Peptides against a protein of PDB entry 3PBP. Designs and how they scored, part 29

Target 1, 203 residues: chain A of PDB entry 3PBP
Amino acid sequence: LNEKDLNLILNKSLVMYESLDSTTDVIVKRNVIKQLQFVSKLHENWNSRFGKVDIQKEYRLAKVQGPFTINPFPGELYDYTATNIATILIDNGQNEIVCVSFDDGSLILLFKDLEMSMSWDVDNYVYNNSLVLIERVKLQREIKSLITLPEQLGKLYVISDNIIQQVNFMSWASTLSKCINESDLNPLAGLKFESKLEDIATI
Target 2, 203 residues: chain A of PDB entry 3PBP as posed
Amino acid sequence: LNEKDLNLILNKSLVMYESLDSTTDVIVKRNVIKQLQFVSKLHENWNSRFGKVDIQKEYRLAKVQGPFTINPFPGELYDYTATNIATILIDNGQNEIVCVSFDDGSLILLFKDLEMSMSWDVDNYVYNNSLVLIERVKLQREIKSLITLPEQLGKLYVISDNIIQQVNFMSWASTLSKSINESDLNPLAGLKFESKLEDIATI

## One batch from the design tools (peptide; aimed at target 1 P72 I134 F193)

Design b2_p13_7_s1 (made by RFdiffusion4, then SolubleMPNN; from b2_p13_7, 4 letters changed)
Fold by OpenDDE base, seed 2:
Structure b2_p13_7_s1 (fold): chain B 203 residues (1-203), chain A 13 residues (1-13)
Amino acid sequence: as target 1 above (203 residues)
Amino acid sequence: SLLDNLIKSLKES
């Protein structure tokens, strides 16, 4: 994702939201709102590269995703709440991974769908895909914060109650970066999307 | 380093 793309997605999400009326299905409403909130949070925290995901409780358990869909969305996370969001640069060309933490201790690493087709039609929301799930990292901890360091590409620092952990995904992100920059997805074939987790410090 | 500073700040909080 880049700023332009995010802005475009935000605008599309806003249009979808504005299309909602009293006759719109409740599930659709929730999903569109959830999508908008997610995208809005990404936009708000673009510069800081960190922020909390604030979705209203009544919309959190929506199992169906809106046009700005995470695909595939882990089904088990339907019952959990997103807690933090961060963006992590993977190269100097402004390619970045989106990370969302959940209260089950999971991190999901996401990227813009390289074959993304966005629809402005709310009736087709279930077919829209904006973000691709690359990896789920299960930490089984209460995640307080997600921190990135500008000089450290492809590294995410996860702050829990008593520990700082580093998630290093450059093992695959370097290849992903190459694919994006060269507009060639072939190098992704057979790539293992497994990040390295390391304890950095106790606190 | 920024990391060291971060760790220090978190430990002091």
Scores: peptide ipSAE 0.300, ipTM 0.869, DockQ to the pose 0.017
OpenDDE base, seeds 1, 3, 4, 5: peptide ipSAE 0.295, 0.295, 0.254, 0.222; ipTM 0.866, 0.869, 0.829, 0.799

Design b2_p13_7_s2 (made by RFdiffusion4, then SolubleMPNN; from b2_p13_7, 6 letters changed)
Fold by OpenDDE base, seed 4:
Structure b2_p13_7_s2 (fold): chain B 203 residues (1-203), chain A 13 residues (1-13)
Amino acid sequence: as target 1 above (203 residues)
Amino acid sequence: SLEDNLIESLKKS
């Protein structure tokens, strides 16, 4: 693992994330982040596939880089740069998935690690939080922007040079939402984390 | 249309 490259990618991604929120309210930012929750058992096989990245750094909430790491981070992406970031609602209860795009055409879908979320319960301004990789989608094209639409739960629209594509992850996100809201992980057993990709329009 | 909505959203982003 190249820690330096990973940190660079993460910092760029987090700067973009901070730009998504128009408010300067730290509490609001924290609340949005807290809605991201991960179940560790979902990623039992990710270590074998992508390897585990264990970087623990404390970040101030006021820092533009944010208090996040990504685990596991695909080793192939160490040579690439994050280009866009978006948050997508998966239910009406404000549960969210974070999506980051890279200049190789990859999308990673991320969720907050529950173990790392414990740091958010402290009264200090130093936090450490990890986003967990759920799925990697390879588009093999330059991604110009990521768009979400109101009332389009679990859908991400990807704008490239000449095409608009939809990534629909509700096949698994609906189950994930249920698990979070009910605090029951049993429905995740056997769940396949595979999103549907569709071409929507040409530009 | 969906396309129009996406285009408008892109302009606002």
Scores: peptide ipSAE 0.051, ipTM 0.709, DockQ to the pose 0.020
OpenDDE base, seeds 1, 2, 3, 5: peptide ipSAE 0.034, 0.044, 0.031, 0.035; ipTM 0.662, 0.719, 0.659, 0.686

Design b2_p13_7_s3 (made by RFdiffusion4, then SolubleMPNN; from b2_p13_7, 6 letters changed)
Fold by OpenDDE base, seed 1:
Structure b2_p13_7_s3 (fold): chain B 203 residues (1-203), chain A 13 residues (1-13)
Amino acid sequence: as target 1 above (203 residues)
Amino acid sequence: SLLDNLINSLKNS
């Protein structure tokens, strides 16, 4: 993601939010709100050295246009609140995974919608507001923060009350990186999107 | 290492 893409996603998410009324389906409302929250936090933390975003319940909404979607959004997470966001580099070409934590102890790993990126001319690339769910990791812990370390590709550190855990998704992210860089999605067929979880330290 | 520094900072917090 670049700053321009993030601004576009933010604008689209805000427009979707502004389109909500009393007659809008509850599921649609929840989805739009969550998307807006996600994008707003990404925007606020774009320049953060640590790729950490604290998700606050209260967002100052500026008027922004267009939809941003997480697809598919896990139905089980509709009743939960996003708590943290982080971006993790998967290669030196600046391909990134977006991670969102929830108050149920879940992590979702997201990537920009590849189908939309490939189908649109360079001029229409700006309209891709969709994130694809790659993996859900259930930690069953209260997640306090998400940390990435410089030069550690495809690794996320999750801080809970008493433990630091590493999520390593290079098992699939290396293949994803290759697919993006080579513009060939065939190697993704049959790939297992299962990250390795490891306890690193007790706090 | 950066990881060690992170761990130490968190333990001291």
Scores: peptide ipSAE 0.290, ipTM 0.868, DockQ to the pose 0.017
OpenDDE base, seeds 2, 3, 4, 5: peptide ipSAE 0.284, 0.278, 0.279, 0.211; ipTM 0.867, 0.865, 0.860, 0.801

Design b2_p13_7_s4 (made by RFdiffusion4, then SolubleMPNN; from b2_p13_7, 6 letters changed)
Fold by OpenDDE base, seed 1:
Structure b2_p13_7_s4 (fold): chain B 203 residues (1-203), chain A 13 residues (1-13)
Amino acid sequence: as target 1 above (203 residues)
Amino acid sequence: SLLDNLISSLKNS
């Protein structure tokens, strides 16, 4: 993601939010709001040194147009609140995974919609406003913070009350990176999107 | 390492 892409996603998310009315399904409303919150926080923290974003329950929303979607958004997470956001580099070409934590102890790993990215002709800059759910990791812990180390590709450190855990998704992210860089999605067929969880230290 | 520094910082907080 770049700043321009993030701005576009933000604008689309705001438009979706503004389209909500009293007749809109509650699940749809919740999904749109959560997506907007996510994108807004990413935008605010784009220049953060650690790619760490704290998610607040209440966002003051400025008027922006367009839907931003997490697809599919896990239905189980509709009743939970996002708590932290982080971006994790998967290669030196600036491909990134977006991670969001929830108050149920879940992590979702997200990527920009690849189908929309592949359709970009030089003349048709299709701004993709969709994030694709790659993996849900259930930690069953209260997540205090998400930390990334710039020298460690495809690794996320999750800080809880008494433990630091590493989520390592390079088992699939290396293949994803290759697919993006080579514009060939075939290697994704049959790929298991299962990250490794390891306890690193007690606090 | 940065990781060691992080761990130390968290343990001391």
Scores: peptide ipSAE 0.285, ipTM 0.865, DockQ to the pose 0.017
OpenDDE base, seeds 2, 3, 4, 5: peptide ipSAE 0.279, 0.274, 0.276, 0.277; ipTM 0.865, 0.863, 0.863, 0.864

Design b2_p13_8 (made by RFdiffusion4)
Pose (drawn by RFdiffusion4):
Structure b2_p13_8 (pose): chain A 203 residues (1-203), chain P 13 residues (1-13)
Amino acid sequence: as target 2 above (203 residues)
Amino acid sequence: MEHIINAVKNKIE
């Protein structure tokens, strides 16, 4: 955990602690407070020279959160099954797109709009487990796998049956991160959220 | 478009 990232989760934790009011669900309030306490303890034991911190076994037992809401979910896909999931980096600030494969050779590019709180005990804990559909890409080929190269932002390799295609969504993803970082929604108006598809090779 | 703008707004907040 480098210094930049350590401070990022600390500040996110502080923003949520302040975001607490009385209507806030008791279970959620507990987790937010626990998150702040935990992230603070990490900050206290963080070794700056190695950029690392030890984590006791107690804090590693966590229960799953979900299911995430996928909004708006495409109606056709109710007849199909999800195949793969990938994570693609948009910028240098941990901003990412979640990619999911389906039986129909389709791809949904998702964005997480709500900040999750950490949770350890709570069963079936859902809260800000929210994803939003940005785009859907139908390759009409059997998608056998998804691959990413850390060196290339906003690009995803999709291995179909005899093709390796590259879905390139930096056309709109670059603007998306700018508005997230500049807190200005206007550049999104009019942007067509279409990714550049490209055949890389025959396999 | 509305869904995306709202999602981005939520992310910023």

Design b2_p13_8_s1 (made by RFdiffusion4, then SolubleMPNN; from b2_p13_8, 4 letters changed)
Fold by OpenDDE base, seed 4:
Structure b2_p13_8_s1 (fold): chain B 203 residues (1-203), chain A 13 residues (1-13)
Amino acid sequence: as target 1 above (203 residues)
Amino acid sequence: MDNVLNAVKNKIE
């Protein structure tokens, strides 16, 4: 990640977070919070340049750093900048994948290893969350935006200059969802984490 | 697919 781009994403995520109020949709709130947390972790990883960053720091309102870690962070992406972030529902139980795009055209798909129990209404909240890298998708193009649709589980739409692409990760996300909901990780054994990429339209 | 495409297009800034 380029530091400048990471800072830009962080600032955008922070602005989105600050815009949250009592009238904001619960799903939107959750997504924004998750995005901010993820970006904060990316920022920490950028600074540390280590594969694992343990953050045992208190989260305060308006703090840019969240108590999240990404593990492992691909070393190749240290030279590139995060450009977009999105959260994608994988089931109706509100399990989500976090996606981050980079300026090299890469997408990383991440999942929270630990259950998030953060309360943003309390100052000096301390919670450690780990984000686990599941898959890296290389698009080899400049990513302008990431779009999600609530009714399209496990699907991410990537917008570039002249094309809309669909990333479908339900091949593995359905199994992941089951594992989470049943608290049984055994079905993940031997699972291939390979998403399907399709061009769906030109712009 | 068409409905999804339209929905995506509507979200493009």
Scores: peptide ipSAE 0.415, ipTM 0.906, DockQ to the pose 0.025
OpenDDE base, seeds 1, 2, 3, 5: peptide ipSAE 0.414, 0.415, 0.409, 0.413; ipTM 0.906, 0.908, 0.906, 0.905

Design b2_p13_8_s2 (made by RFdiffusion4, then SolubleMPNN; from b2_p13_8, 8 letters changed)
Fold by OpenDDE base, seed 3:
Structure b2_p13_8_s2 (fold): chain B 203 residues (1-203), chain A 13 residues (1-13)
Amino acid sequence: as target 1 above (203 residues)
Amino acid sequence: MDNVLEAVRRKIA
């Protein structure tokens, strides 16, 4: 966890909080609020001299959600291990794509239909841990890291061996974003989920 | 495509 990741988590927590309304389940509401409070506290103490974050006793009851489910999970990846995870914004709102790399050189692009949250109840309340497979990109190389730039929507940078490659999925993500924001599924008909891979630099 | 469509449906519901 680094500062950038923490900021992302904070923003996500805030988005979850802002999504709460009168129809929201009480338990969900409680968990989201507690998560926001927790992450806010982490953010506040991130650059403290002591490098230690004080967590209230009540927050120690929280547990990480999991395991996460990818639907459908590519059968070919059952024998491989996830190596990196990244989240890529596809618009300036709340919509994002999750990318997971595997040690076979595959990238899977995933859609999060519901925001995930930690469990803050003693009984281990599970809100959502499901991701939907959009596309698999086979790079067939060792992926060392994944990089995203906030100002570059729908773009993922993959560092492998001595090359940096860009995965650009705005060809479909722009439509996806529009569908979500306008609550209209019609543009998804016939949409091909094919990302563009491009070599960016040698390192 | 079908899975994504259904996921988006859930998202916007």
Scores: peptide ipSAE 0.476, ipTM 0.912, DockQ to the pose 0.546
OpenDDE base, seeds 1, 2, 4, 5: peptide ipSAE 0.471, 0.461, 0.466, 0.474; ipTM 0.909, 0.909, 0.908, 0.911

Design b2_p13_8_s3 (made by RFdiffusion4, then SolubleMPNN; from b2_p13_8, 6 letters changed)
Fold by OpenDDE base, seed 3:
Structure b2_p13_8_s3 (fold): chain B 203 residues (1-203), chain A 13 residues (1-13)
Amino acid sequence: as target 1 above (203 residues)
Amino acid sequence: MDNVLNAVANKIK
């Protein structure tokens, strides 16, 4: 964990806190508040020189969240195994797409509609673990790895046995980013979620 | 399309 990563986590925790209202479940509200308190305290006590922070004992009660759900999950992929995961930034405002590869050579592009939080107080607490399917890309290749470049928004590099391919989803991700940042859904009307696949290099 | 629209709607709340 570095200072940049900590700031990212803090910003996400703040967004989650700001999303709380009178309709929010009491358990959810308590969980988000505790997470914000933890991250805020972590940020306050961050020693940038040593990359260290003191964590109070009470905050060690937090548990890892899970399991995750993909909605809708492609029925054809129930018989296959996920092989790789990557997260791709679509803008400079921390909006991101999650990509999962499968052993059938499929890629699924996923959107996080809600921020995920740590589980507090209750070991089995699960909240905001859903990912929404945007697109399925069928490569029909054995995918060895997924690579992203921070300077290249909305691009994923897929490494197979003999080829590197680029998946470019900026055709729709730019619109998606705009909708999120401007809180306007209108540009999504009629948008096609079709990524461009291009061969980059033979290996 | 509809699922993505709903997801984005949830995100911007």
Scores: peptide ipSAE 0.301, ipTM 0.871, DockQ to the pose 0.703
OpenDDE base, seeds 1, 2, 4, 5: peptide ipSAE 0.294, 0.290, 0.299, 0.285; ipTM 0.866, 0.866, 0.867, 0.864

Design b2_p13_8_s4 (made by RFdiffusion4, then SolubleMPNN; from b2_p13_8, 7 letters changed)
Fold by OpenDDE base, seed 5:
Structure b2_p13_8_s4 (fold): chain B 203 residues (1-203), chain A 13 residues (1-13)
Amino acid sequence: as target 1 above (203 residues)
Amino acid sequence: MDNVLEAVRKKIE
């Protein structure tokens, strides 16, 4: 995830928020608000630690067209500060998982949803979420760095308390990759999104 | 694994 991507997600989240009205489903409203809160917090953290992102402050209200695809985030994460961000390739087709660490020792694994055709010049907006929470991993330690290796698909290396830990999420990421590439989400049903965490070295 | 660890260590430095 880079600044441009974050800006895009933020903008989309803001537009989604602004599109909410009295007729919007309560669950949708709640989820959109939570997503916006998450992204806003992430953006704030990004600006503080990784440099300022120039965001577009002028948003146009667009007519929401279904279906809506909004996924909630854990509320607990809104109260914590994002500390690191990494992008991990899960296949050679350049599908990626976004990982964000927080100062509570949590890692969240996120999927960047496909940006459906969206024109800001017209009152047309597909009501879908830009981020999908896949998994939360609680490390309960200070995360100092997130390392990825291009040749290690679906693996994240976490540096904390002088320990290198490997997070391996290929157990589910391979299925996710297939689903994306084949445009078939059915295999995700019933899939257990649990990554393998192991200590691999001490620094 | 050793090669991976070395690669990770290199990125930490």
Scores: peptide ipSAE 0.408, ipTM 0.904, DockQ to the pose 0.021
OpenDDE base, seeds 1, 2, 3, 4: peptide ipSAE 0.391, 0.393, 0.379, 0.390; ipTM 0.899, 0.899, 0.896, 0.899

## One batch from the design tools (peptide; aimed at target 1 S183 L185 L188)

Design b2_p14_3 (made by RFdiffusion4)
Pose (drawn by RFdiffusion4):
Structure b2_p14_3 (pose): chain A 203 residues (1-203), chain P 14 residues (1-14)
Amino acid sequence: as target 2 above (203 residues)
Amino acid sequence: HQEIINEAVKNKIE
């Protein structure tokens, strides 16, 4: 955990602690407070020279959160099954797109709009487990796998049956991160959220 | 759909 990232989760933790009011669900309040306490403890034991911190076994037992809401979910896909999931980096600030494969050779590019709180005990804990659909890409080929190269932002390799295609969504993803970082929604108006699809090779 | 994107991005900014 480098210094930049350590401070990022600390500040996110502080923003949520402040975001607490009385209508806030008791279980959620507990987790937010626990998150702040935990992230603070990490900050106290962080070894700056190695950029690492030890984590006791107690804090590693966590229960799953979900299911995430996928909004708006495409109606056709109720007849199909999800195949693969991939994570694609948009910028240098941990901003990402979640990609999901389906039986119909389709791809949904998702964005997480709500900040999750950390949770360890709570069963079936859902809260800000929210994803939003940005785009859907139908390749009409059997998608065997999804691959990413850390060196290339906003690009995803999709291995179909005899083709390796590259879905390139930096056309809109670059603007998306700018507005997230500049807190200005206006550049999103009019932007067509269409990814450049490109055949890389025959396999 | 664009309204949903804007709302989602706004939520992320907040």

Design b2_p14_3_s1 (made by RFdiffusion4, then SolubleMPNN; from b2_p14_3, 7 letters changed)
Fold by OpenDDE base, seed 1:
Structure b2_p14_3_s1 (fold): chain B 203 residues (1-203), chain A 14 residues (1-14)
Amino acid sequence: as target 1 above (203 residues)
Amino acid sequence: MEDIIKEAVARKIK
């Protein structure tokens, strides 16, 4: 990935964020930003060496303001428009996955990028609002809504024309949660990031 | 819509 490609990814990520701005809750936006910082570093380590990652607690407290970036952005989605955004809790420690839907029927599951500084002051915390792509789920349906239930960790409900589908990503999210909480990326070695899709109900 | 989902989930879990 060259500098030009990175700029394109950044631009598309920003446009996607802006397209959802009118309909996206402020709390959701903030949660998305917080998640983006850890995953970028995680993704770098995932692509290179598995090891311990020091994450400051202040990262969780930082209020991240837009805009957001996604890295890497799937090339196929450059021609499509983001339609919905949701945040899904993966543990009781308030770690979250960000999901974005597109008008081609794709879902992307994203996680927060790593801290840029060792600042212990929340007000002076330096952050990059970048999201790391974990998984792309192709539903090949018009996605009307994304719904999450607080009591259902690691589960996303997708509403299309006449069907409710559940995306369950706890197969990998439980391991991710452990890695975040323990600051150890070693358990991610060999892990497959493949969610389970199930029909829940016909509408 | 959330109520429909909750009901559907409840039926599947039971």
Scores: peptide ipSAE 0.224, ipTM 0.820, DockQ to the pose 0.019
OpenDDE base, seeds 2, 3, 4, 5: peptide ipSAE 0.220, 0.219, 0.177, 0.216; ipTM 0.823, 0.819, 0.791, 0.818

Design b2_p14_3_s2 (made by RFdiffusion4, then SolubleMPNN; from b2_p14_3, 7 letters changed)
Fold by OpenDDE base, seed 2:
Structure b2_p14_3_s2 (fold): chain B 203 residues (1-203), chain A 14 residues (1-14)
Amino acid sequence: as target 1 above (203 residues)
Amino acid sequence: MEELIKKAVENKIK
């Protein structure tokens, strides 16, 4: 993921937001707004590090109310700052997961392919092509960097001050890859989105 | 850093 990709995602999210009207389903509205909030925040953090693009404040400040929102961005992380971003290949077809780290020690794993709306649970259904939150991993440490190895599919290496940890999400990413490649979401039913965390080395 | 990780991974698998 680079600035161009992020801008593309942002633009798409904006277009989706602009398409909302009084006839739009309330769940769709909520999801689109949450998507836009996430992307806007990500873009803001990206700008601080890699360059500046002005985003209208109204998009960042948009809020939805109600208990039945599907959040592509965990609400708890609204108070925290994104620190790192990485893309991890999950297959040889260049399907990727996007990982974003936060200063609370959280990692969020996101579906990058916006061509497909995935639903694996009725409570986690997206009605549009948005970034889908797949998993949140809480490391409770300061994340210094995220590293991926091209030969290591579905593995993310998290570097902190004193430790290198591997996040292995191939347990679910292999199924996700199949779903993407075959355009069939059925295998996602009952899938557990739990990555394996393992200490690799002490620094 | 990548090389360090590669070595660490290799050492753990052995």
Scores: peptide ipSAE 0.229, ipTM 0.831, DockQ to the pose 0.021
OpenDDE base, seeds 1, 3, 4, 5: peptide ipSAE 0.222, 0.226, 0.217, 0.228; ipTM 0.824, 0.824, 0.820, 0.831

Design b2_p14_3_s3 (made by RFdiffusion4, then SolubleMPNN; from b2_p14_3, 7 letters changed)
Fold by OpenDDE base, seed 3:
Structure b2_p14_3_s3 (fold): chain B 203 residues (1-203), chain A 14 residues (1-14)
Amino acid sequence: as target 1 above (203 residues)
Amino acid sequence: MEELILKAVENKIK
């Protein structure tokens, strides 16, 4: 990611945030705010001039708080521009996957550092949070938007010019959720991190 | 857009 890429994502995230009003569902607000928080913190790592977005106090108590680093970052993506970001719930315990799209048609699926997650205390503040790359999904199409549905765990909808696709990562995310909640990483051994792609509709 | 996606998903499952 470069500064231009982050600015693009940030601008899109801000537009979404600014579109929120009193009639917007609380779950939608939560998701947009979390996205904005993430992008804002990423941006701060690149450009210290961008101040904190004024986020409502009720949503400031996010489990995953920036600044963030991505490890490892795919080298190929340095040549491409990030286009969208989304956060997807994988369980009722508020574990979330972060997804970032790029203009090459790639999606990266990210999670907070597992070691940090296992030692996480709500009363502890971590200044530096590492994001771990779990999976790269290559769609080979121009991604216009990323959408999540609150009632659908571990599913991401990708909108392109001509198609809506579902990315379902519950095949591995359910195991990840279990590992985090039980503080046992053993079930991750030998797990394949391969999401399922399905065409939902033509547009 | 979310509603459209929901409808599309429902239609595919039916």
Scores: peptide ipSAE 0.224, ipTM 0.824, DockQ to the pose 0.023
OpenDDE base, seeds 1, 2, 4, 5: peptide ipSAE 0.185, 0.224, 0.191, 0.219; ipTM 0.805, 0.829, 0.809, 0.826

Design b2_p14_3_s4 (made by RFdiffusion4, then SolubleMPNN; from b2_p14_3, 4 letters changed)
Fold by OpenDDE base, seed 2:
Structure b2_p14_3_s4 (fold): chain B 203 residues (1-203), chain A 14 residues (1-14)
Amino acid sequence: as target 1 above (203 residues)
Amino acid sequence: MEEIILKAVKNKIE
């Protein structure tokens, strides 16, 4: 995920939001609002710390509805603000995990899924997963930065005021990588999405 | 920052 991607996601989310009206199903409204709120928070953080993201001023509602969705939405993080974002390679084939930190000390690990068209049918709402929530890691500290090392697949380094911690998610990411590359989700059955947290150094 | 982390990681492993 980069600035361009974030901008695209935001724009798509905005289009989806603007499509809402009084006749829109309550469940759809809720999901869209949650999505937009998350992306907006992320965008705000991105502009402040990672560079300016220019939002396209003009977009048409005729665009694909719900091209960006987090499933399941991390509802518990609704009241918190995104603080950092990082992309971590999980294999040499350029598959990546997206990590977002929040001001409550949480990390969410996300996978960018295939984009599909969202259906707004009241009786058959299809949730379009742009990002899949894989894991939430609670660190209970203020996260200052997220660092990745090119030579270390599936490892994220979390920097706080006094400590560097490593989040190692290769236990499940290797399987995920295989699933993606082989287009076979079967190996995910029974897989535990639990990353290993380790203290690396005191700052 | 990367260098610091690399050093720290190395020290942890060794």
Scores: peptide ipSAE 0.201, ipTM 0.825, DockQ to the pose 0.019
OpenDDE base, seeds 1, 3, 4, 5: peptide ipSAE 0.155, 0.164, 0.165, 0.194; ipTM 0.799, 0.799, 0.798, 0.819

Design b2_p14_4 (made by RFdiffusion4)
Pose (drawn by RFdiffusion4):
Structure b2_p14_4 (pose): chain A 203 residues (1-203), chain P 14 residues (1-14)
Amino acid sequence: as target 2 above (203 residues)
Amino acid sequence: MDTILEAVKNKIEN
């Protein structure tokens, strides 16, 4: 955990602690407070020279959160099954797109709009487990796998049956991160959220 | 578009 990232989760933790009011659900309040306490403890034991911190076994037992809401979910896909999931980096600030494959050779590019809180005990804990659909890409080929190369932002390799295609969504993803970082929604108006699809090779 | 704007706004708020 480098210094930049350590401070990022600390500040996110502080923003949520402040975001607490009385209508806030008791279970959620507990987790937000626990998250702040935990992230603070990490900050106290962080070894700056190695950029690492030890984590006791107690804090590693966590229960799953979900299911995530996928809004708006495409109606056709209720007849199909999700195949793969991938994560694609948009910028240098941990901003990412979640990608999901389906039986119909389709791809949904998702964005997480709400900040999650950490949770360890709570069963079936859902809260800000929210994803939003940005785009859907139908390749009409059997998608065997999804691959990413850390060197290339906003690009995803999709291995179909005899093709390796590259879905390139930096056309809109670059603007998306700018508005997130500049707190300005206006550049999003009019932007067509269409990814450049490109055949890389025959396999 | 509205859904995307709302989602991005939520991200900014957070």

